Peptides against a protein of PDB entry 5H65. Designs and how they scored, part 177

Target 1, 294 residues: chain A of PDB entry 5H65
Amino acid sequence: QYLERTPLCAILKQKAPQQYRIRAKLRSYKPRRLFQSVKLHCPKCHLLQEVPHEGDLDIIFQDGATKTPDVKLQNTSLYDSKIWTTKNQKGRKVAVHFVKNNGILPLSNECLLLIEGGTLSEICKLSNKFNSVIPVRSGHEDLELLDLSAPFLIQGTIHHYGCKQCSSLRSIQNLNSLVDKTSWIPSSVAEALGIVPLQYVFVMTFTLDDGTGVLEAYLMDSDKFFQIPASEVLMDDDLQKSVDMIMDMFCPPGIKIDAYPWLECFIKSYNVTNGTDNQICYQIFDTTVAEDVI

## One batch from the design tools (peptide; made by RFdiffusion4, then SolubleMPNN)

Design b2_p21_7_s4 (from b2_p21_7, 8 letters changed)
Fold by OpenDDE base, seed 2:
Structure b2_p21_7_s4 (fold): chain B 294 residues (1-294), chain A 21 residues (1-21)
Amino acid sequence: as target 1 above (294 residues)
Amino acid sequence: SLAEQLLQYSKEADKDSVPPF
């Protein structure tokens, strides 16, 4: 729908909820560091979570590696299994399960690996070679996802996470429901395993100034605003540089705001109640800035 | 495939061998 441009001074006087088209300068933004702005968002319960750091994952996988793979769960119709014993790690057992497509092992780039007892380093190495890895553990009757605090699926450098609150985990054999066991689409894997996938999002607070007023609006966006996926930015230096360049363009350091470029965007207002205090907040939506920058 | 190669390698390797990551 077409919205006429509204000055911030007028918006600040209006009740919520409403939608607006604005033209303003980005006076400032928070957080200043890109890695702090990338979060995980649940589309169902709307919880925002931090992206786990490598150190967090190391702990999870170390704990998982203390468990011995169950020999009874090896070599099913779904996967072929192999187990190794490490020499220098107190005899740690590592099981790799190669998921088959109609009883046949796919090519490496199409093969899903289930890894039991692997370290983060080992998992990452396998992901780089096979492009699809699920960390698992031996359950009572089947393999199960290791931990929703860790990725349920790693593809190359992309870590796919699930919501602990909203997911109802199912065992690995539920992957049999997938007709094509070569593409390993994250959403399909999640659905088969009862996982509500989390979405990577940029979460930032913008201070906007159009000369008539100042307004704070937050950005929660996955890939539209920067035309850069939040899911990829943490693992790609070039994408990080691109986002930094965009932000520096709109909010150049060492320059007065009078020289800042104008940002055109859509914002929506909404009511927030904190105890007895009612306030109106603003969110940026349906806005792309990259087209003006590229 | 690489997967088949790894699987085959693992079958022939000693139980004390490390996975060819």
Scores: peptide ipSAE 0.038, ipTM 0.691, DockQ to the pose 0.013
Fold by OpenDDE base, seed 5:
Structure b2_p21_7_s4 (fold): chain B 294 residues (1-294), chain A 21 residues (1-21)
Amino acid sequence: as target 1 above (294 residues)
Amino acid sequence: SLAEQLLQYSKEADKDSVPPF
């Protein structure tokens, strides 16, 4: 449906829920740092959580490396296994399992690696070479995903995470259910392993001002607003620069708001109850910003 | 392929060797 542009002063007087088209200036936004605005969102339970930091992952993989690979779980119909012992670090055992397609080892760029006992650095090196890596551990009867606090799948520089609340993990042999063991689509891997994949989202609060009123609107978006995937931005300096450029364009430092460009947005109002307090909140939706909107 | 190379390496390498990451 076509929405007519509504001034903020009028919106602020109306009951929720409603949808609006607005034209306003971005007076300010939070958080100011890009890395703080990227979150993980569960599409099922709607929980928001922080993206794990490198230090968090280091701890998880270090803990995993304290466990020795079970020799009985090596070399199945699903994968070929190789184990190394490091000369340093008190003889750490590292197992790499190469997933086969119908009993045949695929090309390196199509081969899924399962790694047991690897460090973050080692896993990242492998993901850059093989494009698909799953951190695993030895279970009682099969290999299992290492930890949902770590990525369940790393593809190049992309870390795929699963929801701890909604996932019911299944063992690695469930990858046999995948007919095509070469493409390793994250959603297919997740489904096979009983994982509900989390979505990367930009989460920001915008203070909007059109000269008639001031309104705070919430942004939660994966790839439409900036036309940049939230899933890639943390690992790509150029994408980070692009987002920073966009934000600086709409909210330039050191100049008055009168010189700010106009931002056209769709916002929806909704009611929020916090105890006995009822308030109306606003969320940006179905909005794409472009450089030519100046 | 790199995978094949890694597998071949593992067959020839000593047990105490480090993976060719």
Scores: peptide ipSAE 0.034, ipTM 0.666, DockQ to the pose 0.013
Fold by OpenDDE base, seed 3:
Structure b2_p21_7_s4 (fold): chain B 294 residues (1-294), chain A 21 residues (1-21)
Amino acid sequence: as target 1 above (294 residues)
Amino acid sequence: SLAEQLLQYSKEADKDSVPPF
């Protein structure tokens, strides 16, 4: 829908909720560090979570590796299994389950691996070689997802996470419901396993100034604003550089605001109640700025 | 495929061997 440009001074006087088109300069933004701006968002409960660090994942996988794979759960119609015992790591058991498509192993790039007892390093190596990996554990009657604090699916360098609060986990055999066991679409895997997938989002606070007024607006966006997926940016140096360039363009360091470029965007106002205090907040929406870098 | 190769290798390998990855 077409919106006329509204000056910030007028917006600041109006009640929420409303939508606006604005033209303003980005006086400042937070957080300054890109990695701090990337969060996980649940589309159902709307909780924002931190992206787990490698150290966090190491702990989870180390803990998982203390549990012995159940021999009774090996080699089903869904997957072929192999178990190893490490020589140099106190006899750690590692099980790899190769998911079959109609009883046949797919091509390596189409094959889903289930790994039990693997380290982060081992899992990453597998994901790079076999495209798709799910960390699992032995449940009572079936393999189960290891931990929602860890990725439920790793594809190459992309870690897919699920919401602990909203997910109702189902056992790994529910992957049988997938007709095509060669294209491991994260959403399909999540659905089969009862997972509500989390979305990578950029979360930033922009201080906007159009010369008539100043307001803070929040950015929560997955891939539209920068035309860069938040899901990929942490693992790609070039994408990180691109985001940094965009932010530096709109908010160049060491330069006066008078020389800043104008940012055109849409913002929506909304009410937030904290006890007795009612506050109007603003969020950027339906805005793409990547083209302005040209 | 590499998956098949890995699986085949795993079947032939010693149970105490380190996974080939």
Scores: peptide ipSAE 0.034, ipTM 0.685, DockQ to the pose 0.013
Fold by OpenDDE base, seed 1:
Structure b2_p21_7_s4 (fold): chain B 294 residues (1-294), chain A 21 residues (1-21)
Amino acid sequence: as target 1 above (294 residues)
Amino acid sequence: SLAEQLLQYSKEADKDSVPPF
């Protein structure tokens, strides 16, 4: 639908909810650090979570590595298992389970590894060499996902996370339900294991000024606004630089706002109630800025 | 394949060997 441009001063006087097309300058934005703007969002419960830091993952995997793999769970119809004892770290046991496709071990670039007792460093090395890695632990009768605080699936440098609140975890043998045990699509893996996958999103607050008024609008977007996936940006320096360049273009440091470029975007207003206080908030939607950067 | 190589390596290595990663 075509929306005519509305000045911010007019928008600020109107009741919510409404949709607007605006032309404004980006006076400022928060957070200034890109890493802080990338969050995990649950599509079911809508909880926003921080992306775990490397240090957080180290702790989780270190804790997992204190547990000994159950020998009885090795070598099933689903996977072939190999176990090592490390020379260091009090003889830590590491189990690698190679998931088979119809009883046959696939090529390394299509192989899913289940890792038990691995450190973050070891898991990352494996994820770079193989198609996919799932951190697991020995359950009572089967292997189970290690912890939803860690990725349930690692593919190269991409970490896939699940919602602790909304997921009802199932054991690893449920991967048998997947007809194709070579592609390892994150959504399919999640479904098989009872995981509600989290979505990477950019979450930012824009202060917009069109000369008639100033308002704050929130951005929550996965891949449309920057035309850059939030899921990839944290692990790709070039993508980070691209986002930074876009933001610097719209909000250049050390320059007066009069010289800022105009940003065309759509915003929607909505009501937020905090006790007795009613507030109108604004969210950016259906907006792409990357193509406007000529 | 690398997977096969890894499996083969594990067979040839003793129980105290470090995983090849």
Scores: peptide ipSAE 0.032, ipTM 0.657, DockQ to the pose 0.013

Design b2_p21_8_s1 (from b2_p21_8, 11 letters changed)
Fold by OpenDDE base, seed 1:
Structure b2_p21_8_s1 (fold): chain B 294 residues (1-294), chain A 21 residues (1-21)
Amino acid sequence: as target 1 above (294 residues)
Amino acid sequence: SAEEEEDRKRYYAQAVKALKE
């Protein structure tokens, strides 16, 4: 798409909604911490929520570990089960269910594990070895997803989350609907289990200055702006460094704004009403800044 | 089958090993 470049001073005088192409300097941005800028977004209800921290997950899995796996739900046509009893004071039981593909166990790196009663550490260890893991609990008639506050699917270091508001959870046996039980595509798993998957997004506010005016623009982007997936950045130090590098490039510390590089981007204006207060806000869209950096 | 049982044993062993790492 093409839009004529418009100075910020002109944009600030115009009514919304409109789309603009701008060339401005990034005076400042918030939040400054990358971890604070990554959120989970529901594509249906559009709720933004925080990515659970390790401590949050610990609590959830600890709670799950207090429950004893139901022996009646072990070894179905869908999965083979094994139970271990820990040798600690708690003596908790951990059940691992190995999902079969057409009655056959696939390769370990393609095998989905259903984990019941595992700690975060144990789950992570298993996910590293077997790639795909779903935390589950024993339901009345079937295994069920443990908790949507925790990932419904863990693949390596990637945690896939679902929307509590929009999801209508179905039991684990619904995984039978998947023809291929080796690839474990997150969206397919989500669909089978009645989960609306959340999307990782970068959420930032940019203060832009082109010398004619100053404008705050909102950024909500999954993987286009930085050309880095928000879903991977939290667990990848190199990706984090890359994002930091990009931001430092556009907003370098310790130098005057006159020396900042120019940022070219698209912004759209929109109206926001809060009670009697009507204001125009701006959002960045269809913009990639990292093509020459990555 | 014997082969199936051996496969299960291998998977179980892998899981146990992973948990101990």
Scores: peptide ipSAE 0.393, ipTM 0.879, DockQ to the pose 0.043; fails the geometry check
Fold by OpenDDE base, seed 2:
Structure b2_p21_8_s1 (fold): chain B 294 residues (1-294), chain A 21 residues (1-21)
Amino acid sequence: as target 1 above (294 residues)
Amino acid sequence: SAEEEEDRKRYYAQAVKALKE
């Protein structure tokens, strides 16, 4: 997409909606802390949610662990089950279900585990050892996803979440619809279970200044702007440092804006009505800044 | 089958080991 560069002063005078190519300096941005900028976004209802913290997940899984696995739901054509009894906590029972591919257990690095009654720590340990983990609970006739407030799928350090509003959950046996039960693609798992997957996004507000005018632009981006996936940044210190470096490059602390580098980006204007007030807002789109850093 | 049972035991052992680490 080709657009002529437009000065901010001209943009500020125009009606919305329109698309622009701009060259401006990043005067400031919010939030300043990276972890505050990472959100979960639903592609259907467009609701933004906070990424659950470890403490939140602990509570959810602790509550789930108070329920005893139903013996009748163990060892189906879909999965083999084993009960692990903890030595602590008065012998808490944890059910681990190993999903089979065509009746055969796949390689450990290809195997999906369903965990029932596990703590966050236990789930994380399993996800680091095996390919994928789904926290589940015993339903009336089948295993069910534990809670959409927790990840529906954990792969290594990546937590996949679903939208509570848009999802219509189906029981675990619906995983049978997947032809390949060795490559557990999050979107495929979500589809089988009736989950609308949430997307990790960077959410920031940029104050842009090109010397002719100043405007605020909203950034909501998953992996294009920084060329870093929002889904991975929270669990990777190196990626966090990279994002911080990029932001420091465009908005260096302790120096005047005249020395800031120029940022080239695309913005779109749109109308927002808040009560009796009608205002024009701006959003950054189709912009990559990391090319200048790499 | 005996082979399947052995595989299940192996997987269980791996899981338990992971949980104990």
Scores: peptide ipSAE 0.373, ipTM 0.875, DockQ to the pose 0.043; fails the geometry check
Fold by OpenDDE base, seed 3:
Structure b2_p21_8_s1 (fold): chain B 294 residues (1-294), chain A 21 residues (1-21)
Amino acid sequence: as target 1 above (294 residues)
Amino acid sequence: SAEEEEDRKRYYAQAVKALKE
């Protein structure tokens, strides 16, 4: 994918769609806050969604905790069940289901837990201990995923989400289709449960200036641009600092643009129709930024 | 098996402990 460098002034005069290699300075970017730039993207319907906040999840799990686990759905060939009754909160019942591999419980760190009636705090505690957790509820004939507004799978500090529009949820017993019930690969879990996984993406708008012209370029990237996974950045302070450092490097506050480093990247143009207006937009693609200023 | 039951008990204990932490 070698392209010769094209000045922005030339690009701005050309029709879309086209691909370009550019060298420009990052005059500004939005949003300025990292947490605002991380979104969930569906690879199928391309819907962008906000990453749920802790408060949002609290509400979902609190609502789920108001439902009593169905005794008939406990202790199947797929999982062993245990009911934990809280001493507080009027004796709330939490069902923990331990998924077995070929009828045998795997090691604790590779065991998938299905949690019914747990709070966010409890789920997080369990995920830290057992690594993989799925929030579930009692369905009519089987356990079911609790809510796609919440993670369908929590592994450590990573929350995996599914697309409500594109997913056709299947019951928990469909996990039986997984031959290996120890690794719990998110994509495999999603496939078994009829979930279209959402992808964490950085979504930003860059204002690029190469001295010949100025254009806005859209960035939607999961892990290539910063070489940092968007899926992990929200839960890791060091990764957040790294992203901030990179952005500060290219767009340092309080410094004149003349002193900004040059950013080399690929952009593609495309047409967007908004009513009667036709607009050419630009998107950054296949670009990795260097952390070092040459 | 007895071993499986023992493992189950350990898992339950671990989960309960985690919930109480």
Scores: peptide ipSAE 0.388, ipTM 0.879, DockQ to the pose 0.043; fails the geometry check
Fold by OpenDDE base, seed 5:
Structure b2_p21_8_s1 (fold): chain B 294 residues (1-294), chain A 21 residues (1-21)
Amino acid sequence: as target 1 above (294 residues)
Amino acid sequence: SAEEEEDRKRYYAQAVKALKE
């Protein structure tokens, strides 16, 4: 498991795949804006996707709100239903379904809400109050997940997304398979509904320089590198500031690279084929920088 | 039961309040 330090000039001459321990300065990185570095990754098909913007979600939920809840699907053994008609907005109907545990409503902070016809603002308000919310629509015979382009589960400020390619959606009644209907673990909810959950990841390219050579290394990490979850950073200003501080420490603006601190990390080389051309690329792995900074 | 009905009413009221905020 132990690797000796290898200078970049030596690494650049070697064939892939190999693993290295390096000590280098972070000359530059991209993207510069944190929001642009956070992506959604599928663990099965490995597709990287952009995190939907608020405007995208507004459109999805607005479209969903044009549909009228089906009265036949209200008040099942799984959930109790309440419908509101808005005074404004041409009498929009919003249905909230409260999921029961063994026929009994759990505590409000443990209760899963299914929301039909709600706006993003309304969904967020309900999530803050009840913690767990799933946007749904009326299907032919049961409630169904509204749209995988939107979160399948919102818990507080955390948005959980699923992969459109790998998921085979099942109706809401499949939540009956969950023995515990109070904790609402995202992975359990996803499994019950046939969803492959996406993972939040930091995606960055580091330009590393140790004085002997320059190397570009790819970073794809969920929570190890910064010791900050990528899933939480977009909704937390303090976490964003922390990441920015870390990056500014290693790559301070307005000063020369000679004054930059040294970064120790592990990188692995791998081959990439683009047509007839073979290229060696590098990826950072098993590295934590926050322990030295915090 | 009567208790269950009261609980439902409380939950509904909480949801309505949240939506109006």
Scores: peptide ipSAE 0.354, ipTM 0.865, DockQ to the pose 0.043; fails the geometry check

Design b2_p21_8_s2 (from b2_p21_8, 11 letters changed)
Fold by OpenDDE base, seed 3:
Structure b2_p21_8_s2 (fold): chain B 294 residues (1-294), chain A 21 residues (1-21)
Amino acid sequence: as target 1 above (294 residues)
Amino acid sequence: SAEEEEAKKEYYAKAREALKS
């Protein structure tokens, strides 16, 4: 799309909704901490959720570990099962189910593991060795996803989450509907299990100033703005540094705004009604920041 | 098959290794 550049002063006088191309300086932004700007977004109900912390996951998996794997649910046509008992005094049982493709085990790096009773640490280790892991529990007649408060799928260092409100969970045997049981595409897994996958997004508020006016613009973006996936940034120090560098470039600390680089972006206005209050808000869209600014 | 059983044993061992440490 092509839009003529519009000064902020003109935009501020116009009714919503409209789309604009702007050139402005990033006076400030919030939140300042990157980890606070990464959220989970539901594409259906549009609810924003916090990314669970390790401590949250520990609790969930500890609770899951208090449940004993059902022996009747082991070794189906879908998966081969192995159960281990920990050597500690608690005698925790961990069940690992290895999902087969057409009745045979695929390559280890292509094999999906279903785990019962595993700790976060154990699950992470398994995901590193086998790539794909789903934490599950024994249901009445089948294995079921453990908890949507935890990832429904862990692949390497990436945690895939589902929306509690929009998901209608189906039992694990529904993975049989997947023709290829080696690739384990998150969206396919989610579809099979009745999960509405949440999307990692950067959520920030930018205060933009072009010298004619000042407005706040909302940023909700998964991977376009920074050209960095929000899904990976929390687990990758280099990506975090990159985002920090970008933000520091546009909003450098310790210098005056006159020296700030110009940010070119698209914004859209929209109406928001809160009780008796009506206001126009702005959101950044279809924007990729340049690596370098002149 | 015997080959399948061998593969299974290998996978079990690999998983167990992840669970040990």
Scores: peptide ipSAE 0.477, ipTM 0.923, DockQ to the pose 0.033
Fold by OpenDDE base, seed 4:
Structure b2_p21_8_s2 (fold): chain B 294 residues (1-294), chain A 21 residues (1-21)
Amino acid sequence: as target 1 above (294 residues)
Amino acid sequence: SAEEEEAKKEYYAKAREALKS
């Protein structure tokens, strides 16, 4: 799409909804801390949620580890099971279920593990050695997802979360519906288990100034704006540094705004009703500020 | 099969290693 550049002063006078191309300086932004700008967004109910902290996950997995794996649920046509008893922590039982593809264990780097009674650390270690890990618990008749407050799927350093409000969880045996039990695409896993996946998003408010006017624009973006996935940034120091560098470039500390670089972006206006108050808000869309340099 | 059992043992060992570390 092509849009003519419009000065902010003109935009501020117009009714919503409309789309604009603008050129402005980033006077300021919030939140200033990157970890505060990364949220989980539900595409259905549109709820924004905080990404759980490690401490939160530790509690969830510790609680899960207090439950004993049901022996009757071990070794099904879907998975082979092994149970270990830890020497510490009062003899905690940890069950690892290795999901088979057509009755055969796939390559380790393609294998999905279901872990019952594992700690966050153990789960992360397993995900590094294997392809994918799902934290589970013993249900009444089948293994079940442990808790949607924790990741439903861990692949490498990526934690995939589901929406508690929109999800209708199904038992683990529903993974049988997946024809290919080696790739473990998060969306496919989610669908099989009745999970509505949450999307990692950067959520920020930009104060934009082009010299003619000032407006605040809302940014909710998963991977386009920075060309960095929000899903990976929290677990990658280099990506974090990259985002920080980008933001420092457009909004350098200790320098006057007159020396700031110009930012070109697309914004859309929309109406928001808050009680009896009606206001026009702005959101950045279809904008990339960083180019991949290879 | 023997091959299947061997593969299973390997996977168990690999998982156990992750749990011990």
Scores: peptide ipSAE 0.472, ipTM 0.921, DockQ to the pose 0.033
Fold by OpenDDE base, seed 2:
Structure b2_p21_8_s2 (fold): chain B 294 residues (1-294), chain A 21 residues (1-21)
Amino acid sequence: as target 1 above (294 residues)
Amino acid sequence: SAEEEEAKKEYYAKAREALKS
């Protein structure tokens, strides 16, 4: 809906909840580092989580690699399996399962791989070659997802994560419920495996100033604000540079705020209760800034 | 079938190459 522009001084005097259109300058923002602003958000429980670092993933996959693939779980109607023994690392066994579509292997770029005992590096290489990879382990009667602390699905350079709190994991054979075993849509995979997928989001706090007043507005956005997907930015240097350029444009270092460009955005107010104290907070919504910058 | 087996071998080779490199 269309909203008339409201000065910040007026907004600061009003009760919540309300929606506003504002024109303000970005005095400052936090966190200053892009990597710190990208989080994982659960759409169900709304928990915000840090994106796991490479080191964290290394540990998880290293631990997973200590488990030997169960030979009894190889070669089912769902997948064909191959096991290799590494020359180093005391003969680590790696099992790769190639998921079939109606008993037939699809094209390599459409084939989902399930990997047991793979390192992060190996998984990444496989995902680049075959597009879709799921880290798994041998369960009691079936293959199972390795760990929700790691991606449940890696497609190219994109890591798809699930919520530990909201997910009720099901075994790999539940992928049989998917009619199309070639496209491997993350949401479909998640649904089949009982995973609540997490959403990549930019999380920032903006200090906005329009000359009449100053307020802090919270930004939690996946792809609208910058017109850049939060899910891709961490793995793409060009996208990172673009975000940095946008932020530098609106909040240029080394110059006074009087010279800052104006930012048009929508904010909503809401009440937050902390004990006996009520506070009004603000959140940016339905705002795109990239069109004015690029 | 023979064709399926050949295709499988190719996939295995591709995967092995990725793991080896």
Scores: peptide ipSAE 0.476, ipTM 0.923, DockQ to the pose 0.043
Fold by OpenDDE base, seed 1:
Structure b2_p21_8_s2 (fold): chain B 294 residues (1-294), chain A 21 residues (1-21)
Amino acid sequence: as target 1 above (294 residues)
Amino acid sequence: SAEEEEAKKEYYAKAREALKS
């Protein structure tokens, strides 16, 4: 797409909705902390959620660990099961189910584990040794996903979450619908289990100033703006540093705005009604800034 | 099969080690 540059002073006088190309300086942005800018977004209901913290997950898995695995649900055509009793935590029972591909255990780096009664630490360790882990619980007739407040799938350091509002959970045996039980694509797993997967997004508000005017623009982006996946940034120090470098470049601390670099981006205006107040808001779209840092 | 049983033993051991550590 191509749009002519429009000064902010002109944009501020126009009705919404419209699309603009602008050249402005990033006067400020919020939130300042990267971890606060990463959210989970539902593509169906569009609800924004916080990414659960370690403490949140600890609670969920602790609660799950209070439930005893049902011995009747062990060793199905879908998975082989092993149960261990811990020595240090009140004799907690942990069940690990190894999902088979066509009746055969796949390679460890291709294997999906279903875990009952595991702690966050244990689950993370398992996800590092095996390809994928799903926290589950014993249902009445089948294993079921433990809790959508926790990841429905953990692959290495990546936590995949589902929307509680939009998901209609199905039992674990529905994984049988997946012909290939080695790749464990998150979207495929989600579909099989009736989960609407949440998307990691960067959510920020930019205050933009081109010398003619000032406006706030909203950013909600998964991987285009920074050319960094929001899904990976929280678990990768190098990616975090990269984002910080980009933001520091456009909004350097301790320097006057006159020395700030110019940011070129696309923004769209839209109307928002809050009670009796009607206001025009702005959102950044189709913009990549990472290329300027190369 | 014997091969399958060996695979299970290996995986069980690997999982157990993850849980113990």
Scores: peptide ipSAE 0.475, ipTM 0.922, DockQ to the pose 0.033

